# Ledger of designs, part 157: peptides against a protein of PDB entry 6RO1

Target 1, 216 residues: chain A of PDB entry 6RO1
Amino acid sequence: LGKEIEEYIHKPKYCLPFLQPGRLVKVKNEGDDFGWGVVVNFSKKSNVKPNSGELDPLYVVEVLLRCSKESLKNSATEAAKPAKPDEKGEMQVVPVLVHLLSAISSVRLYIPKDLRPVDNRQSVLKSIQEVQKRFPDGIPLLDPIDDMGIQDQGLKKVIQKVEAFEHRMYSHPLHNDPNLETVYTLCEKKAQIAIDIKSAKRELKKARTVLQMDEL

## One batch from the design tools (peptide; made by RFdiffusion4, then SolubleMPNN)

Design b2_p25_8_s3 (from b2_p25_8, 10 letters changed)
Fold by OpenDDE base, seed 2:
Formats: structure tokens, C-alpha cells, sequence
Structure b2_p25_8_s3 (fold): chain B 216 residues (1-216), chain A 25 residues (1-25)
């Protein structure tokens, strides 16, 4: 169900209005999960030969991602790889196809104007980490219907199924199946995350300008 | 220093859409 929602969200007609500089997005490329990155800019991919039919134009989004230092050394020939969990990595601007965006946040960071200096790029990582600390249940997502304005009936049906499933899970905790507990805890965490995101959005509406507390 | 902003209002979302539509013209 999450993947089905992603198939709508990453469509250019829906996501492009939200790909402003500083927008938090998740990037996944096959087996490579970069996690949360920051949009720098986007552009229409020119090299799609207009050969076959009304193919939707492809878009490339430049995303500041935490990359492995090893992948950067080989960057002349190979795609950037996500930083390993045990490494610091380095923030790099990576061009990615828009369909590789697995999530879009309601959060938009203030980013340095010049991202050429490594220190400026690394400062953005600190900002992401600070946002993650402020959202312990996860960085808030754009609502595909309310925020992104997706009117597709297929998506609405998917969301209704998710909501109905979540509601059933809350109404009937099946006590006895340990495998259900794991799925329930994951879904409860996800539902609680969604509720907490809505609550956190409401609280953030009250806290409109979260000032970066000075590096004390 | 401001760290981030969060889209929380329909008005803010609509403003972003308008800005986008204007950039596409």
C-alpha cells in the first residue's frame, strides 16, 4: 500500500510544485536507500528523444544526499552510493530521476545559497539531523490529498483501505498471534506516526518559525 | 537563524501552486 501511494506521489504533475530548494525528500534507487535528502533544484530532462508516443516528460531533481566517500572517488564512472550506517559520509548534490523520490516532506529547510563548499553541504546534514530529532516519530510527510491535491480516485481508494485497516487494527487488537503483534506494532507505529505527524503539524502550525537554537 | 518551515496551511500550499504555475508560463 505504501508503494502504491508512492506511485502517485512521484508523478511530476503532483510532486513538481513541491520540489522547491530545501524540500526534504527521500531517495531510493533500487537497493540503495539514501534516506532523507534536500532538494536543490529540478529540471526537465532534454535527452528524451521524442521517438515513441506521448511519454510523460522525465524530470531530474538535484538532491543533496549523504553519500559514501568511496562512491565519490569513483563518481566519474559510477552512480553515487548511500553512506554506510557506520560512516559519516559526505553530502553531495546528486541528480536523480523524479520517480526515485519515495517520499516528500512538508518540511522545507533553509539551505546555504552556495553548496560548493563542503562545509555548507555538511551544515545541511546537521539541519536534517536536527529536524529528525524534532520529529522522533519521523519527518512529516506531505499529505497526498490535502497537501499535494491529488484527486485520483485510485489513490483515494488506497488511502481508504489503509485507514480502514488502521481502524480495524485499533478496534480489534488480536492479542494472541505474535506475528500479528509485529505487524500491529509496525502498523500502530505507522498510524501513530501519521497521527503524531498530524499533531506535530498542528503544533508546528503554532510554532511557525522554529528558530535554529544557537549551537550551544 | 531559521532552520526550516513546514507547510501547514492550505493557503501556503495554494500559494506554492500559484508560484509554480507562474513559473511554467
Amino acid sequence: as target 1 above (216 residues)
Amino acid sequence: MKLYEVLTTKEEIEELRKEYEEKLK
Scores: peptide ipSAE 0.340, ipTM 0.807, DockQ to the pose 0.655
Fold by OpenDDE base, seed 1:
Structure b2_p25_8_s3 (fold): chain B 216 residues (1-216), chain A 25 residues (1-25)
Amino acid sequence: as target 1 above (216 residues)
Amino acid sequence: MKLYEVLTTKEEIEELRKEYEEKLK
């Protein structure tokens, strides 16, 4: 179901208006998960051979991603790879096809004007990490319906199924266990935490919190 | 230094759409 939502949000007609410089996006390429990166720019791919049968223009988005240092040494021949969990990695601007965007955030970073210096690229990683600290429940996503304006009935059905499934996951374990009250209290606490998280996300969304970082 | 902004209002989202449409024109 999550993958079905991704199939809608990565369509150029829906996502391109939100690919402004500084937009937080997740990038996944097959088995490689780069996690959260930052949009630098996007462009229409010029060399779409008219014979590829793909009537729709391909778009490339340049995303600042945390890459392994090993992949950078072989950058002439090999695709960039995500940094290993134990690796520091390096922030690099990587051209990715728009369909490789697995998520789009409501958050847009202020980024340095010049990303050629390593220090400027690494400063963006610090900004991402700071945003992650401020959103302990995860970086907020654009709502595909309310924010992105996707009116597709297929997407609405997927969302309804997800909501129904979540509701069933919360309701079904509660009905059959004799420890119902504890599970209800935990699910009410979790639902209240989810409501409080959703409310806090809405309040954080409402707070034009231009967070000034003081002295780092 | 300002770190980030969050899209909060429908009006802000609509403004971003208009800016995009104007840049495509």
Scores: peptide ipSAE 0.313, ipTM 0.773, DockQ to the pose 0.634; fails the geometry check
Fold by OpenDDE base, seed 3:
Structure b2_p25_8_s3 (fold): chain B 216 residues (1-216), chain A 25 residues (1-25)
Amino acid sequence: as target 1 above (216 residues)
Amino acid sequence: MKLYEVLTTKEEIEELRKEYEEKLK
């Protein structure tokens, strides 16, 4: 169900209106989880090979991501890799396909105009970390229906199923069924998205304060 | 300096949609 929601969210017709400079997004690529990054810009991919039967134009989003220093040395030949948990990493502008956006936040950072200097890029990482501290339950997500305005009935049905499942999980202490753990792990990720949306909406109502860096 | 803004209102979201539509034109 979480993947099904992502399939709607990453569609250009829904997400592009929210890909302003400074928008917080999560990026995942083939098992590489970059975590939270910051949108710099997006562009339509001009070189769509005419033979790709994909009727929909591809979009590339330039995202500031925390990358491993090792991957940057090979950046001319290899795809960027996420920073290891034990390393500081370096913030780099990485072009990613729009469908690699796994989440879009309601939060938009103020970013430096010139991201060529390393210090300016690293300052954005500090800003992300500060936002994460202010949202201990997780960075708030855009609601796909209320915020993104997705009217697709398929998505509404998915969300209803997630909500119904969450309600059943919380209302019925399901006893000792051993199959619950596997259903819980798959549904925890999905239920966590809906819970995170509801909790984030509540926290967003509280966090209306435009937080100034000067109070740090 | 402001660190970030949060989309909290339907009005703010609607303005973002309008800005996007204007850029596509």
Scores: peptide ipSAE 0.313, ipTM 0.840, DockQ to the pose 0.654
Fold by OpenDDE base, seed 5:
Structure b2_p25_8_s3 (fold): chain B 216 residues (1-216), chain A 25 residues (1-25)
Amino acid sequence: as target 1 above (216 residues)
Amino acid sequence: MKLYEVLTTKEEIEELRKEYEEKLK
C-alpha cells in the first residue's frame, strides 16, 4: 500500500510544485536507503513532449544526502552510497531521478545559499537531526490528497484502505501487545507513508504550536 | 533563528502552487 501511494507521489505532475529548495524528501534507490535528505533544485532531463504518446518527461532532483565516505572516494566511477548506520558520513548533493523520492515532507528547511563548503552541507545534517528530534513519531509527510491535490480515484481507494487498516490497528486492544512493534515495523516498511500522514496531521498541529512558541 | 517552516495551511500550499505556475510561465 505504501508503494502504491509512492507511485502517485513521485509523478512529476504532482510532486514538482513541492520540490522547492529546503524541502525534506526521502530517497531510496533499490537496496540503498538514504533516509531524509534536502532538495536543492530540480531540472528536466528529457525534452519529451507530453503529447507525443511517449513516456512522461524525466526529471532529476538534486538532493543533499548523507553519503558514505568510501563511496565519495570512488565517486568518479560509482554511484553515491548511503552512510552506514554507525558511520558519520558526509552530506553531498546527489542527482536523483524523481521516481526515487519515496516521501515528501511538509517541512522545508532553511539551507545555506552556498553548499560548496563541507561545513555548510554538514550544518544541514544538524538541521535534519533537530527536526527529527522535534518529530519523534516521524517527520510529517505531505497529504497526497489534501496537500498535493491528487484527485486520482485509484489513490483515494488506496488511502481509504490504509486508513481503514490504521483505524483497525489503533482501535484494537492490542496496543499493549509487544508483537505490535513487529506488525508496526512491517506496516511501517510497507505503509510508512500512510501512518506518517495520520501521525503527521497530529504532529503538524503540535509542531505549529511549537513554532508559534519559538516565535514568541 | 528559524531552522524550518512547516506547510500547515491551505493558503501556504496555494501560494507554493502559484509560485510554481509563475516559474513555468
Scores: peptide ipSAE 0.226, ipTM 0.769, DockQ to the pose 0.671

Design b2_p25_8_s4 (from b2_p25_8, 13 letters changed)
Fold by OpenDDE base, seed 5:
Structure b2_p25_8_s4 (fold): chain B 216 residues (1-216), chain A 25 residues (1-25)
Amino acid sequence: as target 1 above (216 residues)
Amino acid sequence: MKLYEEIKTKEEIEKLKEEYKKKLE
């Protein structure tokens, strides 16, 4: 279900309006999960389909991602790889096809204007980590219907199914069973987007409270 | 120091969409 939602969200017609500099996004490329990164900019590339000759525009988003140092040494010839869990890594601006965005946050970071210095890029990582601390249940996601305004009936049906499933799960008397956490962890891995939507709605309420406290 | 901003209102979303339209133009 999470993957089905992702297939709608990463469509350019829906996500491009939200890809402002500083926007938090998740990037996943096949087996490589970069986690949360920050949008720097995006560009439109003209692509001609070889068989039809039709213009099919490709959209590339430059995202600041935590990359392995090993991949950076070979960056001239090889694609960037995500930092290993125990590796510090280095923040790099990586061009990413828009369809590789697995999630888009409602959060937009303040970022340095010049990201050429390593220190400026690494400061963004610190900011991401700080935001993650403020959202223990996960960084809030854009709601595909309420925020992004997607009116596709297929998506609405998927969302309804997710909401119904979540409601049933939370209303179950066994919710206090320690075994539920294990099931949740497994479901979170498989349906992270679905869980993130409900969690995001709850976190939006919490985030509003935190933001209001910081503004005082 | 504010580390981030969050889209809170429908009005803010509409503004972002308008800004996007202007950028494409």
Scores: peptide ipSAE 0.311, ipTM 0.851, DockQ to the pose 0.687
Fold by OpenDDE base, seed 1:
Structure b2_p25_8_s4 (fold): chain B 216 residues (1-216), chain A 25 residues (1-25)
Amino acid sequence: as target 1 above (216 residues)
Amino acid sequence: MKLYEEIKTKEEIEKLKEEYKKKLE
């Protein structure tokens, strides 16, 4: 279910208006999960469909991501890789296709105007980490319906299913339904976005104002 | 120092959409 929601939010027609500098986004590329990064800018690229010859624009978003140091060394020849859990990593501006955005936050960071210096990029990592501390249940997400304005009935049905499932989980003890536990485990993975949205909504009620980092 | 803001009000969203349109022109 979460993956289904993701299929909507990463569509350019829905997400592009929210890709301002400083917007927190999650980037996932196949098996590589970069976690939360920060939008720098986006651009429209001309693309021609191989078979039809029709113009199909591609959208590339530059995202400041925490990358492995190895990725920095090989950045000229290889795709960036996410930092390993055991390393600090380095913030690097990485061009990504818009459809690789797995989540979009309601949070927009104040970022340095010049991100060329390494120190400025690393300062953004500190900001991300501070935001994460302020949202222990997860960084708040844009609501695909209420915030992003997605009117697709398919999405609404997905949301309804998530809500119904959650209601069932709270209404019926897991120990009485072994199948529910299995389903829950599977659905937690698939419906992570939807769950995160609900959790984020609760946090948003607490932190709607401009917040300042205590160390800054 | 300001850390972040949340942008999700209808008015803000409409403004962002307008900026988006201008950027893609």
Scores: peptide ipSAE 0.269, ipTM 0.836, DockQ to the pose 0.619; fails the geometry check
Fold by OpenDDE base, seed 2:
Structure b2_p25_8_s4 (fold): chain B 216 residues (1-216), chain A 25 residues (1-25)
Amino acid sequence: as target 1 above (216 residues)
Amino acid sequence: MKLYEEIKTKEEIEKLKEEYKKKLE
């Protein structure tokens, strides 16, 4: 179901309006999961379809991604590879096809204007990590319907199925197995607490921002 | 220093769409 949703989200007609510089996106290329990266820019590329001879527009998104240093050394011959889990990696601007975006966040980072210096690129990684810390339940995603405005009935059906499944997951154990009910209740409480903490942090941040603005 | 912004309102989304349209023109 998640993959099905992804198939809608990464369509240019839906995602391009959200690919502003600083937008957090997930990039997956076949078996390579780069995780969260930051959009730098995108461009339209024209490709001639071999079968039709017609120009089919392709979109390339330059995304700042955490890459393995090893892969960068071989960049002349090989595509960039994601950093290993035990590796710090290096942030590099990598051109990716738009359909390789597996997720788009509601979060847009403030990024340095000049990303040529390594330090500037690495600072973005720190920013991503900080955002991740602020969102313990994961970086928030754009809602495909409410945020992205996707009206496709197929997507709506998928979402309905997901919602129904989630509802069943929480409702059935609560009624059929007291032990499971306790676990799910605890999970729900934990989730609620996480939401509350997130909300509180947001409010605190807003308040702080306002205070800082007032002091300026 | 602000670290990030988040889309919170439909209005913000519409602004982004408008900006996109302008960029494509």
Scores: peptide ipSAE 0.280, ipTM 0.815, DockQ to the pose 0.638
Fold by OpenDDE base, seed 4:
Structure b2_p25_8_s4 (fold): chain B 216 residues (1-216), chain A 25 residues (1-25)
Amino acid sequence: as target 1 above (216 residues)
Amino acid sequence: MKLYEEIKTKEEIEKLKEEYKKKLE
């Protein structure tokens, strides 16, 4: 179901209006998950279909992504790879096809005007990390229906299923712990629940014990 | 220091759609 939502939001007709410089986006390329990056620019490129000769425009978005230092050594010939969990990584502007965007945030960062200096690019990483601290439940996403205005009935059905599942998980007895005496404790628990939901979705999908989870 | 803004209101989105309309053509 999550993948199905992605198939809608990465379509140019829906996402292009939201790809302003500084917009936080997630980029996934096959098995590589770059996590959160920042839109720098995007462009429409003319493309001719090889077989039909018809014009099929390609949309390329330049995204500042945290990349592995090793992958940058051969950047002229090899695609950038995401930073390893145990490394700091380096922020690099990477051109990606728009359909590789897996998520779009409501958050738009203030970024340096000139991103050519490495220090300016690395400062953006610090900004992303600071934003993540401010959103302990995760960086907020644009709502595909309410914010992006997607009216496709298929998407609505998918979202309904996701919401139903999340509601059930969120209503777990752990959420109703009577020991929640402070707002801070509640916020912390909410953050933990969000993490647990994500983990549970992943685990159950692997286990294939619940069909609904496999669809997510 | 302000690090970010959120652009998600209907009014803001409509404005953005107008500004980027040509990019959809």
Scores: peptide ipSAE 0.317, ipTM 0.779, DockQ to the pose 0.579

## One batch from the design tools (peptide; made by RFdiffusion4, then SolubleMPNN)

Design b2_p26_1_s1 (from b2_p26_1, 9 letters changed)
Fold by OpenDDE base, seed 3:
Structure b2_p26_1_s1 (fold): chain B 216 residues (1-216), chain A 26 residues (1-26)
Amino acid sequence: as target 1 above (216 residues)
Amino acid sequence: MEEEKEKEEEEKAYEEGLKRAEEAKK
């Protein structure tokens, strides 16, 4: 069921409006799970289908991902690989096709303007880790219907099945708030957490409870 | 026809995404 939802959310027509800088996204490429990364930017590339000559645009999103140091040595010729679980890794800006996005979070980070310095990229990793600590049940997801505005009846049926058989991973906003985003917490001077208030209100309440317990 | 419609929807989403991305940088 999670895979069925993924087949909708990774479509350009649905996800592109939500790829703001700092958006947390999950990236998977075949057997490579990069986990959660942060959107830097996205672009449209003209692609000509070799067989038909038709223009088929490719949408590429640059994502800060935790990569293995070994893969970086060959980054000019080879695709980046995810860091091993026991490896610290290094945050790199990796261009990925938009269909490789497996999840989109309601959380955004204020990222450093200059990502060329390693320290600036690594600070983003610290921020991601801080978010993960605050959301032990998982980083909150954008609601594909309520937040992303997907009207597809097939998706609605999938969601109904998920709700019937699984705990919904999406937050339902109880109230329409005109404010899309709020600052949740400051992680570092260079990066801070912001949450989409529309989708993450319930998760935010849980996170605050956890933080209050740690401060006691 | 369906493919053309999909391309149009993608283009609209792309333009909207660009707009929102620029707004988020302010």
Scores: peptide ipSAE 0.628, ipTM 0.943, DockQ to the pose 0.640
Fold by OpenDDE base, seed 1:
Structure b2_p26_1_s1 (fold): chain B 216 residues (1-216), chain A 26 residues (1-26)
Amino acid sequence: as target 1 above (216 residues)
Amino acid sequence: MEEEKEKEEEEKAYEEGLKRAEEAKK
């Protein structure tokens, strides 16, 4: 049932309006679970279907993900790999196809303006961990119906089934939990490092392979 | 027709996403 919901939320027509900077998202690539990361930006890539010559746009989201240090050594040729459970790992901006988003949170974090310094990226990991501590039952999800405005009757039926079997995954504790304002405040203090994100992103983008781009 | 409609919906979602992303930076 969770997988059925994922098939809706990862569609560009539904998820793109909710990929604001700082949005918490969960990324999975085949057998690789990166867990929760933070959206940095998204872009539309022009793609031409090789067989039809038709324009088929690809949507790529840059996400701060906890990656293995080993995968960083070969970052020019190899896709990023998630950090091992016992590994510290390193937060990296990873270009991800939007269909690899397995979940979208109602939570948004403030992110540093400059993500080139490792310390700034690692500060975001601390912020994610703080959110996880505040939500021991799991990071709150965007409601596909109420928040994302998905009107599909098939999805409504799936959600009704999930709610019947699982505790309400989509309780919006955000509006009433004073702890969320504290999460934002903690993130604001970390975001005050004033270096221009746009220049840093261009350099990172040139050096990194998009997850699953080679499969496209 | 359905594929064209889907592409139009994606483009609208993309434009809305860009707008909201810019607003979130202010």
Scores: peptide ipSAE 0.639, ipTM 0.943, DockQ to the pose 0.775
Fold by OpenDDE base, seed 2:
Structure b2_p26_1_s1 (fold): chain B 216 residues (1-216), chain A 26 residues (1-26)
Amino acid sequence: as target 1 above (216 residues)
Amino acid sequence: MEEEKEKEEEEKAYEEGLKRAEEAKK
């Protein structure tokens, strides 16, 4: 049932309006679970379907993800790998195909304008960890119906089934959490490294492979 | 027709997403 919801929310027509800078998203690529990361930006890339020759746009989201330091050594040729549970890892801006988003949070963080310095990227990890501490039952999810406005009847049926079994999946603690402003304020204060995200993005795009580009 | 409609919905969502992303930077 959770997987069925994911199949809706990762569709470009539904998720693109909610990929604002600072949005918390969960990224999973096959067996690689990156966990929660932070949206930096998204872009549309022209693509031609190999079988039909039809123009099929690819939507790529740049996400700050906790990556293994081992995978960074070969970052020019190898896809980023998630940090192991026992390692610190390093926050990296990773280009991710939008269909690899497994969850979208209602939480948005303030992010440094310049993500080129390691310290600025690592500050975002501290902010994510602070959010996780505030929400021990899990980071609040964006409600596909109420927040995302998805009108699909199939999704509504799936959600009704999930809510029957899992009482808290979309009970937004955030809408009633008086600490929401505090979480935003704490994230803003910790992320105040004002570096231009636009300039940092152009340099990072040239150096990294998009996750699952080989499947395309 | 359904695929064309889906592409139009994606383009609309993309444009709306860009708009909201710009508004969030202000």
Scores: peptide ipSAE 0.643, ipTM 0.943, DockQ to the pose 0.778
Fold by OpenDDE base, seed 4:
Structure b2_p26_1_s1 (fold): chain B 216 residues (1-216), chain A 26 residues (1-26)
Amino acid sequence: as target 1 above (216 residues)
Amino acid sequence: MEEEKEKEEEEKAYEEGLKRAEEAKK
């Protein structure tokens, strides 16, 4: 049932409006699970179908993903590989086809304007990890009906079955509740609070260091 | 007809996505 939902949400006609910079997305590619990454941007690429010569657009999303350091050495020619569970890894901007998105979160993060420095990219990993700590039961997902506006009857039937057999997969009631903005705001606020707490702790540490210097 | 309709829906979604992405940067 989860896979059936994925078949809808990764379609360009549904997901493209939700790929704002900072959006958390989950990426899977040919058995490689990158886990949660952060959208940087997306683009439309012209593609020619090999057999028909027809133009078929490809949609590519650039996502900050935690990659293996070993894969980065060969990154000029080889696809990035996910970091091992015990590996620190390195955050890289990886171009992925939109159909490789397995999940889209309601959470958006602030990202540095310049992602060229390694430290800036690694700061985003720290932000993702902080969000994961705030959501121990899993990062909140966009609702495909209420948030994404998918009207497909097949999807509605799937969701109804999931709701009937599996308890609350999506915590949001299927109502056009004007509180959707509030939930986004709450998820964004929780993510922002996580960032702000870290910033506030750093400021407090700096302030204490300054106070200690004045007492010496 | 269905393929053409899907392409039109994708293009509309792409344009809307670009708009929202630009708004999110402000």
Scores: peptide ipSAE 0.636, ipTM 0.938, DockQ to the pose 0.630

